# Peptides against a protein of PDB entry 7C96, part 46

Target 1, 73 residues: chain A of PDB entry 7C96
Amino acid sequence: PVIPDDFRCPISLELMKDPVIVSTGQTYERTCIEKWLQAGHGTCPKTQQTLTSTVLTPNYVLRSLIAQWCEAN

## One batch from the design tools (peptide; made by RFdiffusion4, then SolubleMPNN)

Design b2_p18_7_s4 (from b2_p18_7, 9 letters changed)
Fold by OpenDDE base, seed 4:
Structure b2_p18_7_s4 (fold): chain B 73 residues (1-73), chain A 18 residues (1-18)
Amino acid sequence: as target 1 above (73 residues)
Amino acid sequence: SDEELMEQMLKEYEEILK
């Protein structure tokens, strides 16, 4: 089945396993965005907006939705 | 240009995915 766009990491384009939200409100796979930040980037990969914080907030709701989708497909 | 920016971003993504 086709993976919903909102369930894919904007970077890896793969189904997210550990989705996290950045300060801009965009969600990425944790490992992907961490590598981006570690590389010295201070912007949101998708929007190019400057991040006001480097804090990564787990997107629990999305994680649950993805899990439910995986069970059904 | 937007195209050039996209190409740059893709390059950065490739580095992340290594």
Scores: peptide ipSAE 0.185, ipTM 0.747, DockQ to the pose 0.428
Fold by OpenDDE base, seed 5:
Structure b2_p18_7_s4 (fold): chain B 73 residues (1-73), chain A 18 residues (1-18)
Amino acid sequence: as target 1 above (73 residues)
Amino acid sequence: SDEELMEQMLKEYEEILK
């Protein structure tokens, strides 16, 4: 089945397994965004906005939605 | 090396993100 765009990481374009929210409100796969930040980038890959914080917040709701989608498909 | 692999992945990310 076609994976909903909201369920795919903007970077990897793959179904997110550990989605996290950055300060701009965008969600990415944890490993992808961590590598981006570790590489010295301080901007949001999707919006190019400067991140006000490097804190990554787990997107539990999205994680649950993705899990439900996977069960149904 | 891990560093080189990360650099390659980063380049791919940048290409995807344009």
Scores: peptide ipSAE 0.036, ipTM 0.616, DockQ to the pose 0.070
Fold by OpenDDE base, seed 2:
Structure b2_p18_7_s4 (fold): chain B 73 residues (1-73), chain A 18 residues (1-18)
Amino acid sequence: as target 1 above (73 residues)
Amino acid sequence: SDEELMEQMLKEYEEILK
């Protein structure tokens, strides 16, 4: 089935398994954004805004929504 | 330009996805 755009990581374009929120409010797959940060980048890949923090917050709501979607499809 | 920006981002994304 067609994966909802909001369920795909902006970087990998794949269904997110461990979605995390960055300081700009955008959500990415944890592994993807961690690699981005480890590469020395300090901006949000999607918005290009400077990150005010490198803290990654789990997006539990989205994780749950994705899980529910996967169960139904 | 938007094109140049896109190219740069694609390169970086591809590198991450490797």
Scores: peptide ipSAE 0.056, ipTM 0.633, DockQ to the pose 0.413
Fold by OpenDDE base, seed 1:
Structure b2_p18_7_s4 (fold): chain B 73 residues (1-73), chain A 18 residues (1-18)
Amino acid sequence: as target 1 above (73 residues)
Amino acid sequence: SDEELMEQMLKEYEEILK
């Protein structure tokens, strides 16, 4: 089945398992964005906007939606 | 240029995926 674009990490392009939200409002796979930040980057990969915070907030709503989709497909 | 910027981003993404 075709994976919805909103369920794919902008970096890995794979189905997200642990989606997290950055300060710009974009969501990424935790491991991907952590590697990006650890590499010394302070911007949002997708928007190139400077991050006002490096805090990563779990996107529980999206996580649930992905889980529901996986069960149905 | 926008093309050069895109190429740079792609290279960085590839590095992250290693």
Scores: peptide ipSAE 0.055, ipTM 0.629, DockQ to the pose 0.403

Design b2_p18_8_s1 (from b2_p18_8, 10 letters changed)
Fold by OpenDDE base, seed 1:
Structure b2_p18_8_s1 (fold): chain B 73 residues (1-73), chain A 18 residues (1-18)
Amino acid sequence: as target 1 above (73 residues)
Amino acid sequence: MEEIEKRLEELEKEHLKQ
């Protein structure tokens, strides 16, 4: 079945397993955004906005929604 | 992994300054 766009990481374009929210409010797969930050970037990959923080907050709601979708499909 | 790294590289190019 077709994976909802909101369930795909903007970087990997794959179904997210550990979605995290950056300071701009965008959500990415943890491993992807960590690699981006480790490369020395301080901007949001999708929006190019400067990140006010490098803290990554788990998106538990999305994680649950994805899990539910996977169980049904 | 290689595909992800390629995507990251593309994003780097799009950001120009970085």
Scores: peptide ipSAE 0.322, ipTM 0.819, DockQ to the pose 0.721
Fold by OpenDDE base, seed 2:
Structure b2_p18_8_s1 (fold): chain B 73 residues (1-73), chain A 18 residues (1-18)
Amino acid sequence: as target 1 above (73 residues)
Amino acid sequence: MEEIEKRLEELEKEHLKQ
């Protein structure tokens, strides 16, 4: 089945397993965004907005939604 | 992982253009 766009990481374009929210409100796969930040980037990959923080907040709601989708598909 | 790094590189190039 086709993976919903909202469930795919903007970087990897794959189904997110550990989605995290950046300061701009965008969600990415943790591994992907961490690599981006470790590379010295201070912007949001999708929006190109400057990040006000490097804190990554787990998106538990999305994680749950993805889990439910995976269970049904 | 290699594909992810490739995508990151592409994003880096896009960001360098700004």
Scores: peptide ipSAE 0.311, ipTM 0.810, DockQ to the pose 0.810
Fold by OpenDDE base, seed 4:
Structure b2_p18_8_s1 (fold): chain B 73 residues (1-73), chain A 18 residues (1-18)
Amino acid sequence: as target 1 above (73 residues)
Amino acid sequence: MEEIEKRLEELEKEHLKQ
């Protein structure tokens, strides 16, 4: 079935397994955004806004929604 | 991994000073 856009990582374009929120409020797959940051980038891939923090916050709500979707599909 | 690397590279090119 078609994966909802909000469930896809803006970087990998794949269903997120470990979604994390960056300082701009955008959500990415943890491994993807970590690679972006490790490459020396200080901006949000999606919005190009400057990140005010390098902290990655787990998006538990989205993770749950994705899990529910996976169970149903 | 290769696919992700390619996407990251594309994003890097899209960013003016990145």
Scores: peptide ipSAE 0.301, ipTM 0.811, DockQ to the pose 0.729
Fold by OpenDDE base, seed 3:
Structure b2_p18_8_s1 (fold): chain B 73 residues (1-73), chain A 18 residues (1-18)
Amino acid sequence: as target 1 above (73 residues)
Amino acid sequence: MEEIEKRLEELEKEHLKQ
């Protein structure tokens, strides 16, 4: 089935398993954004804005929505 | 990281088209 755009990581283009929110409000797959940060980058891949923090906040609401979608499809 | 960088480059190009 067609995966909703909001459920796909902007980097991997795959269905997110562990979505996390960065300081700019954008959501990514944890592994993808961690690799980006570990490479020494300090900007948001999607918006190019400078990150005010490297803290990653789990997006539990989105994670739940994705899980529900997976069960139905 | 090389694959990630490549994807980010592609995303940037797509944004320029818009």
Scores: peptide ipSAE 0.262, ipTM 0.781, DockQ to the pose 0.265

Design b2_p18_8_s2 (from b2_p18_8, 10 letters changed)
Fold by OpenDDE base, seed 2:
Structure b2_p18_8_s2 (fold): chain B 73 residues (1-73), chain A 18 residues (1-18)
Amino acid sequence: as target 1 above (73 residues)
Amino acid sequence: MEKVEERLKKLEEEHKKQ
């Protein structure tokens, strides 16, 4: 089945397994955004907005929703 | 699908042109 856009990482375009929220409110796969940050970038890949923090917050709600979707599909 | 590294590179290029 087609993966909902909200469940796909803006970077990898694949189903997120460990979604994390950046300071701009956008969610990415942890591994993807960490690579972006480690490369020295200080902007949000999707919005190009400057990140006010490099703290990554786990998006447990989305993680749960994805799990539920995977169970049903 | 396209490799993550390739996607990251494309994003970098887009940001540079900004």
Scores: peptide ipSAE 0.521, ipTM 0.878, DockQ to the pose 0.699
Fold by OpenDDE base, seed 3:
Structure b2_p18_8_s2 (fold): chain B 73 residues (1-73), chain A 18 residues (1-18)
Amino acid sequence: as target 1 above (73 residues)
Amino acid sequence: MEKVEERLKKLEEEHKKQ
């Protein structure tokens, strides 16, 4: 079935398994954004805005919504 | 689909062009 855009990582373009929120409010797959940060980047991949912090906050609500969608599809 | 590393490379190039 067609995956909702909000459930896909902007980097991998795949269904997110461990979604995390960056300082700009955008959500990414944890492993993807970590690779971006480890490469020395200090900007948001999607918006190109400068990150005010490199702290990654788990998006548990989205994780739950994705899990529910997967069970139904 | 493309590998994550390939996607990251494309993003780097896009950021550099800006």
Scores: peptide ipSAE 0.534, ipTM 0.881, DockQ to the pose 0.710
Fold by OpenDDE base, seed 4:
Structure b2_p18_8_s2 (fold): chain B 73 residues (1-73), chain A 18 residues (1-18)
Amino acid sequence: as target 1 above (73 residues)
Amino acid sequence: MEKVEERLKKLEEEHKKQ
């Protein structure tokens, strides 16, 4: 079935397994955004906004929604 | 599907152009 756009990582374009929120409020797959940050980038891939923090916050709500979707599909 | 590393490279290039 078609994966909802909000469930796809803006970087990998794949279904997120460990979604994390960056300082701009955008959500990415943890491994993807970590690679971006490790490469020395300080901006949000999606919005190009400067990140005010390198902290990655787990998006538990989205993770749950994705899990529910996966169970149903 | 395109590899993550390739996607990251494209994003980097796009950001450089901005």
Scores: peptide ipSAE 0.492, ipTM 0.871, DockQ to the pose 0.618
Fold by OpenDDE base, seed 5:
Structure b2_p18_8_s2 (fold): chain B 73 residues (1-73), chain A 18 residues (1-18)
Amino acid sequence: as target 1 above (73 residues)
Amino acid sequence: MEKVEERLKKLEEEHKKQ
């Protein structure tokens, strides 16, 4: 089955398992964005906008949607 | 699928060029 674009991490391009939201509103796989930040970057990989915060907020809604999709497919 | 490390590197290059 075709994976919905919204369910794929902009960095890994793979189905997200632990999606987190950054200050710009974009969602990434936790491990991916953490590596990006740890590399010293302070921008959003997708939009290249400067992050106003490095806090990562779990996207529980998306996580649930992805889980439901995986169960059905 | 391309490794995350490779994708991160490409993203770094893209940001550097901006």
Scores: peptide ipSAE 0.524, ipTM 0.878, DockQ to the pose 0.705

Design b2_p18_8_s3 (from b2_p18_8, 9 letters changed)
Fold by OpenDDE base, seed 2:
Structure b2_p18_8_s3 (fold): chain B 73 residues (1-73), chain A 18 residues (1-18)
Amino acid sequence: as target 1 above (73 residues)
Amino acid sequence: MEEIEKRLKELEEQHKAA
């Protein structure tokens, strides 16, 4: 089964298990973006925009969609 | 982290080429 692009982390390119939204509105796997931030980066990997906040908001909608997809496949 | 950095570089290249 082909994983939908929207379900893959822009960094790991793998199916997201714990998707989180950054201040720019982009969604990443929590582990990936946390490592990026811990490395001292303050920008969005995908857009290169400066993050106005380091707060990571769980993307529950996407998480649910991914879970449903996994159950069906 | 090294693998992630590699992926990030690829992502940056794609963004640049877009």
Scores: peptide ipSAE 0.326, ipTM 0.801, DockQ to the pose 0.387
Fold by OpenDDE base, seed 3:
Structure b2_p18_8_s3 (fold): chain B 73 residues (1-73), chain A 18 residues (1-18)
Amino acid sequence: as target 1 above (73 residues)
Amino acid sequence: MEEIEKRLKELEEQHKAA
């Protein structure tokens, strides 16, 4: 089955397991965005907008939707 | 990280071309 675009990490292009939201509102796989931040970057990979915070907020709603999709497919 | 940076560069190029 085709994975919905909203369920794929913009960086890895794979189904997200631990989606997190950055200060710009974009969602990424936690491991991907953490590596980006650890490399010293302070911008959003997708939008190139400067991050106002390095805090990563779990996207529980999306995580649940992905889990439900995986169970059905 | 190298692969991630490569992928991000591709994304930037796609956005610029769009």
Scores: peptide ipSAE 0.281, ipTM 0.786, DockQ to the pose 0.327
Fold by OpenDDE base, seed 1:
Structure b2_p18_8_s3 (fold): chain B 73 residues (1-73), chain A 18 residues (1-18)
Amino acid sequence: as target 1 above (73 residues)
Amino acid sequence: MEEIEKRLKELEEQHKAA
């Protein structure tokens, strides 16, 4: 089935399994954004805004929504 | 992994060109 755009990581373009929120409010797959940060980048891949923090906050709401969608599809 | 790294490279290039 077609994966909702909001459920896909902007980097991997795949269904997110461990979505995390960056300081700009954008959500990415944890592994993807960590690789981006480890490469020395201090900007948001999607918006190109400078990150005010490197803290990654788990997006539990989205994770739950994705889980519900996976159960139905 | 290969595809993800490729995508990250593309994003790096986009940021550099911006």
Scores: peptide ipSAE 0.369, ipTM 0.830, DockQ to the pose 0.892
Fold by OpenDDE base, seed 4:
Structure b2_p18_8_s3 (fold): chain B 73 residues (1-73), chain A 18 residues (1-18)
Amino acid sequence: as target 1 above (73 residues)
Amino acid sequence: MEEIEKRLKELEEQHKAA
């Protein structure tokens, strides 16, 4: 089945397994955003907004929703 | 990073086109 857009990482375009939220509120796959930050970038990949923090917050709700979707499909 | 940057560029282009 078609993967819902909200379940895909804006960077990898793949189903997120470990979604994390950046300071701008956007969600990415952890590995993708970490590589972006490690490369020296201080902006949100999707919005180009400056990140007020480099802290990555796990998106547990989305993670759960994705897991449920995977079980059903 | 090359692959990530490639994907990001594609995303930007798609958004602008939409």
Scores: peptide ipSAE 0.305, ipTM 0.786, DockQ to the pose 0.279

Design b2_p18_8_s4 (from b2_p18_8, 9 letters changed)
Fold by OpenDDE base, seed 1:
Structure b2_p18_8_s4 (fold): chain B 73 residues (1-73), chain A 18 residues (1-18)
Amino acid sequence: as target 1 above (73 residues)
Amino acid sequence: DEEVEKRLEELEKEHEEQ
C-alpha cells in the first residue's frame, strides 16, 4: 500500500520508525537528523530555517499513528 | 546507509551556505 507522505522522513524518504521534532516543527527520522547535525549543519533540512535548538523531541503521536497504520496494512 | 548519505549530500547542495 501507498505510504502517507507525512509518515516518510524528509531525508530518507522512508517510513519513520523513531520520528523526532526539531525546533522548526519539522519531523525527521532520528538517525537521519542526527547525522545532519553531526555533519555540522545548523539548519532544518527541509525548510533551511536556522535551528534555534539542537534538541530533538520524540513525536510520540506520529510514532503511534505510524504503528497503527503498519498494523492495518 | 549509502542512500541516506546520498540524500544528505543532495540536501547540503540545496543549502547555499552549507
Scores: peptide ipSAE 0.478, ipTM 0.870, DockQ to the pose 0.726
Fold by OpenDDE base, seed 3:
Structure b2_p18_8_s4 (fold): chain B 73 residues (1-73), chain A 18 residues (1-18)
Amino acid sequence: as target 1 above (73 residues)
Amino acid sequence: DEEVEKRLEELEKEHEEQ
């Protein structure tokens, strides 16, 4: 089935399993954004805005929505 | 994660300053 755009990581383009929110409000797969940060980047991959923090906040609501979608499809 | 590495490289190119 067609995966909703909001459920796909902007980096991997795959269904997110562990979505996290960065300081710009964008959500990514944890492993993907961690690799980006480890490479020395200080900007948001999607928006190119400078990150005010490197703290990653779990997006539990989205994680739940994705899980529900997976069960139905 | 070969695809992920390729995507990261593409994003780096889009970020000309990085």
Scores: peptide ipSAE 0.489, ipTM 0.870, DockQ to the pose 0.735
Fold by OpenDDE base, seed 4:
Structure b2_p18_8_s4 (fold): chain B 73 residues (1-73), chain A 18 residues (1-18)
Amino acid sequence: as target 1 above (73 residues)
Amino acid sequence: DEEVEKRLEELEKEHEEQ
């Protein structure tokens, strides 16, 4: 079935397994955004806004929604 | 992952100073 756009990582374009929120409020797959940050970038891949923090916050709500979707599909 | 690497490169190109 078609994966909802909100469930896809803006970087990998794949279904997120470990979604994390950056300071701009955008959500990415943890491994993808970590690679971006490790490469020395200080901006949000999607919005190009400067990140005010390097902290990655787990998006538990989205993780749950994705899990529910996977169970149903 | 090569696919992710390619996407990261594309994103870098979209960012003027990245």
Scores: peptide ipSAE 0.495, ipTM 0.871, DockQ to the pose 0.725
Fold by OpenDDE base, seed 2:
Structure b2_p18_8_s4 (fold): chain B 73 residues (1-73), chain A 18 residues (1-18)
Amino acid sequence: as target 1 above (73 residues)
Amino acid sequence: DEEVEKRLEELEKEHEEQ
């Protein structure tokens, strides 16, 4: 089945397993965004907005929604 | 994941400042 766009990482374009929220409110796969940050980037990959923080907040709600979707599909 | 690395490079190109 087709993966909903909201469930795909803007970087990997794949189903997120460990989604995290950046300061801009966008959600990415943890591994992907960490690589971006480690490369020295200070902007949001999708929006190009400057990140006000490098803190990554787990998106547990989305993680749960993805799990439910996977169970049904 | 090489595919992810390629995507990251593409994103870098889209960001003129970085």
Scores: peptide ipSAE 0.512, ipTM 0.875, DockQ to the pose 0.721

## One batch from the design tools (peptide; made by RFdiffusion4, then SolubleMPNN)

Design b2_p19_1_s1 (from b2_p19_1, 11 letters changed)
Fold by OpenDDE base, seed 3:
Structure b2_p19_1_s1 (fold): chain B 73 residues (1-73), chain A 19 residues (1-19)
Amino acid sequence: as target 1 above (73 residues)
Amino acid sequence: MEEKIEANLEKLKEELAAA
């Protein structure tokens, strides 16, 4: 079935397994955004806004929603 | 916004390939 856009990482374009929220409020797959940051980028991939923090906050709600979607599909 | 994402994706892929 078609994966909801909100469940896809803006970088990998795949279903997120470990979604994390950046300072701008956007959510990405942890591995993807970590690689982006390690490459020396200080901006949000989707919005290109400057990140005020490099802290990545787990999006537990989305993680749960994705898990439920996977079980149903 | 889509163009920006695509550009960023290209840059990221290039950097990852060079690593």
Scores: peptide ipSAE 0.161, ipTM 0.730, DockQ to the pose 0.126
Fold by OpenDDE base, seed 2:
Formats: sequence, C-alpha cells, structure tokens
Structure b2_p19_1_s1 (fold): chain B 73 residues (1-73), chain A 19 residues (1-19)
Amino acid sequence: as target 1 above (73 residues)
Amino acid sequence: MEEKIEANLEKLKEELAAA
C-alpha cells in the first residue's frame, strides 16, 4: 500500500522506524539525520534552517502511528 | 522544498561516499 507522506523520512523517503524531531520541528529517521550531522552539517535538511540544537528528540506519537499503520497494512 | 531535499540528498550521498 501507499505509505503516507508524513510517515516517510524526508531524506530516505522510506517509512520511518525511529523518527526523531530536530530543533526546527521537522522529523527524520534517526540514522539519516545522524549521518547528516556527522557529515558536518548544522542545518535542517528539509528547511535548510540553522539548527539551534543538535539534540534529537524521539517522536513517540509518530512512531506509534506508524506502528499502527504497519499493523493494519 | 522538494528541490531542497533533493539537493541535500545528493550532498548527503556524496559526503557519505567520500567519508
């Protein structure tokens, strides 16, 4: 079935398994954003806004929604 | 926005390959 856009990582374009929120409020797959940051980038991949923090906050709500979607499909 | 993501994807791939 078609994966909802909100469930896809803006970077990998794949269904997120471990979604995390960056300082700009955008959500990415943890591994993707970590690689981006490790590459020396300090901006949000999607918005290109400068990150005020490199802290990655788990998006538990989205994680749950994705899990529910996976069970139903 | 999509264009920005695509550009960043390319950068990410290049940097990951080079690293």
Scores: peptide ipSAE 0.168, ipTM 0.737, DockQ to the pose 0.131
Fold by OpenDDE base, seed 5:
Structure b2_p19_1_s1 (fold): chain B 73 residues (1-73), chain A 19 residues (1-19)
Amino acid sequence: as target 1 above (73 residues)
Amino acid sequence: MEEKIEANLEKLKEELAAA
């Protein structure tokens, strides 16, 4: 079935398994954004805004929603 | 935004390949 856009990582374009929120409020797959940061980038991939922090906050709500979607589809 | 993401993806891939 068609994966909701909000459930797809802006980088991998795949269903997120470990979604994390960056300082700009955008959510990405943990692995993807970590690689981006490790590559020396200090901006949000989607918005290109400068990140005020490199802290990645787990998006538990989205993780649960994705899990529910996977169970139903 | 899609265009920006695509450009960033290319940049990311390039840098990851160099690492």
Scores: peptide ipSAE 0.167, ipTM 0.736, DockQ to the pose 0.133
Fold by OpenDDE base, seed 4:
Structure b2_p19_1_s1 (fold): chain B 73 residues (1-73), chain A 19 residues (1-19)
Amino acid sequence: as target 1 above (73 residues)
Amino acid sequence: MEEKIEANLEKLKEELAAA
């Protein structure tokens, strides 16, 4: 089935398993955004906005929604 | 805006793959 855009990581383009929110409010797969940050980038991959923090917050709501979608499809 | 986002993501994937 077609994966909803909001459930895909902007970087990997795959269904997110461990979605995390950056300071700009955008959500990415944890592994992807961590690699981006470790590479020395200080901007949001999608928006190019400067990150005010490098803290990654788990998006539990989205994680749950994705899990529900996977169960139904 | 959408076109700009697509360009950003393309560049991002290249940089991430090279990192």
Scores: peptide ipSAE 0.153, ipTM 0.721, DockQ to the pose 0.122

Design b2_p19_1_s2 (from b2_p19_1, 12 letters changed)
Fold by OpenDDE base, seed 3:
Structure b2_p19_1_s2 (fold): chain B 73 residues (1-73), chain A 19 residues (1-19)
Amino acid sequence: as target 1 above (73 residues)
Amino acid sequence: MEEKIEENLKKLAEKHAAA
């Protein structure tokens, strides 16, 4: 079935397994955004807004929703 | 995988510019 856009990482374009939220409110796969930050970037890949923090907050709600979707599909 | 990420980021940037 078609993966909902909100469940896909903007970078990997794949179903997220460990979604994390950046300071701009956008969600990415942890591995992808960490690589982006490690490369020295200080902006949000999707919005191009400057990140006010490099802290990555786990998106547990989305993780749960994705898990439920996977179970149903 | 990094090459793929770079390609995807390029597409993402293009999409952003078109929006």
Scores: peptide ipSAE 0.254, ipTM 0.765, DockQ to the pose 0.305
Fold by OpenDDE base, seed 1:
Structure b2_p19_1_s2 (fold): chain B 73 residues (1-73), chain A 19 residues (1-19)
Amino acid sequence: as target 1 above (73 residues)
Amino acid sequence: MEEKIEENLKKLAEKHAAA
């Protein structure tokens, strides 16, 4: 079925499995954003805003919602 | 996969610039 846009990583465009939140509030797949940061970038891929922190916070709420959606579909 | 990600990032940047 059609994957909700909010469940897709802005980078991979695929269903997120390990969603993490960056300082700007945007959520990405952990692997994708880590590669971006490791490449030397210090901005948010989607908003282009400078990240005030490189800390990645797990988005457990979204992870749970995605899991529930996967169970139903 | 990495190439696809780079391409997606480019598209994302273009979309942002157009917005």
Scores: peptide ipSAE 0.262, ipTM 0.767, DockQ to the pose 0.336
Fold by OpenDDE base, seed 2:
Structure b2_p19_1_s2 (fold): chain B 73 residues (1-73), chain A 19 residues (1-19)
Amino acid sequence: as target 1 above (73 residues)
Amino acid sequence: MEEKIEENLKKLAEKHAAA
């Protein structure tokens, strides 16, 4: 089945398993964004905006929605 | 997987440049 765009990581382009929110409000797969930050980048991959914080906040709502979608498909 | 991520990041960057 076709994966909803909002459920796919902007980096991996795959269904997110551990979605996290960056300071700009964009959501990525944790492993992807961590690698990006570890590489020395301080910007949001999707928007190119400067991150005001490197704190990654779990997107529990999206994680739940994705889980529900996976169960139905 | 690591290589794929790098390729996708490159594509994302190219998309920004084209916009």
Scores: peptide ipSAE 0.258, ipTM 0.766, DockQ to the pose 0.421
Fold by OpenDDE base, seed 4:
Structure b2_p19_1_s2 (fold): chain B 73 residues (1-73), chain A 19 residues (1-19)
Amino acid sequence: as target 1 above (73 residues)
Amino acid sequence: MEEKIEENLKKLAEKHAAA
């Protein structure tokens, strides 16, 4: 079935497996955003806002929701 | 995959600019 937009990484456009939240509140697949940051970028890919921190916070709630969705589909 | 990510980032940027 169609993957909910909120479950797709804005970068990979695929179902997120390890979603993390950046300082702007946007969520990305960990691997994708880490590569972006490692490339020297200091902005949020989705919003273009400057990141106030490079800390990545695991989005446990979303991870759980995605897991539940995968189990049902 | 890396190339795909780059392509997606480009599309994302374009989509953002057009919004």
Scores: peptide ipSAE 0.261, ipTM 0.767, DockQ to the pose 0.370

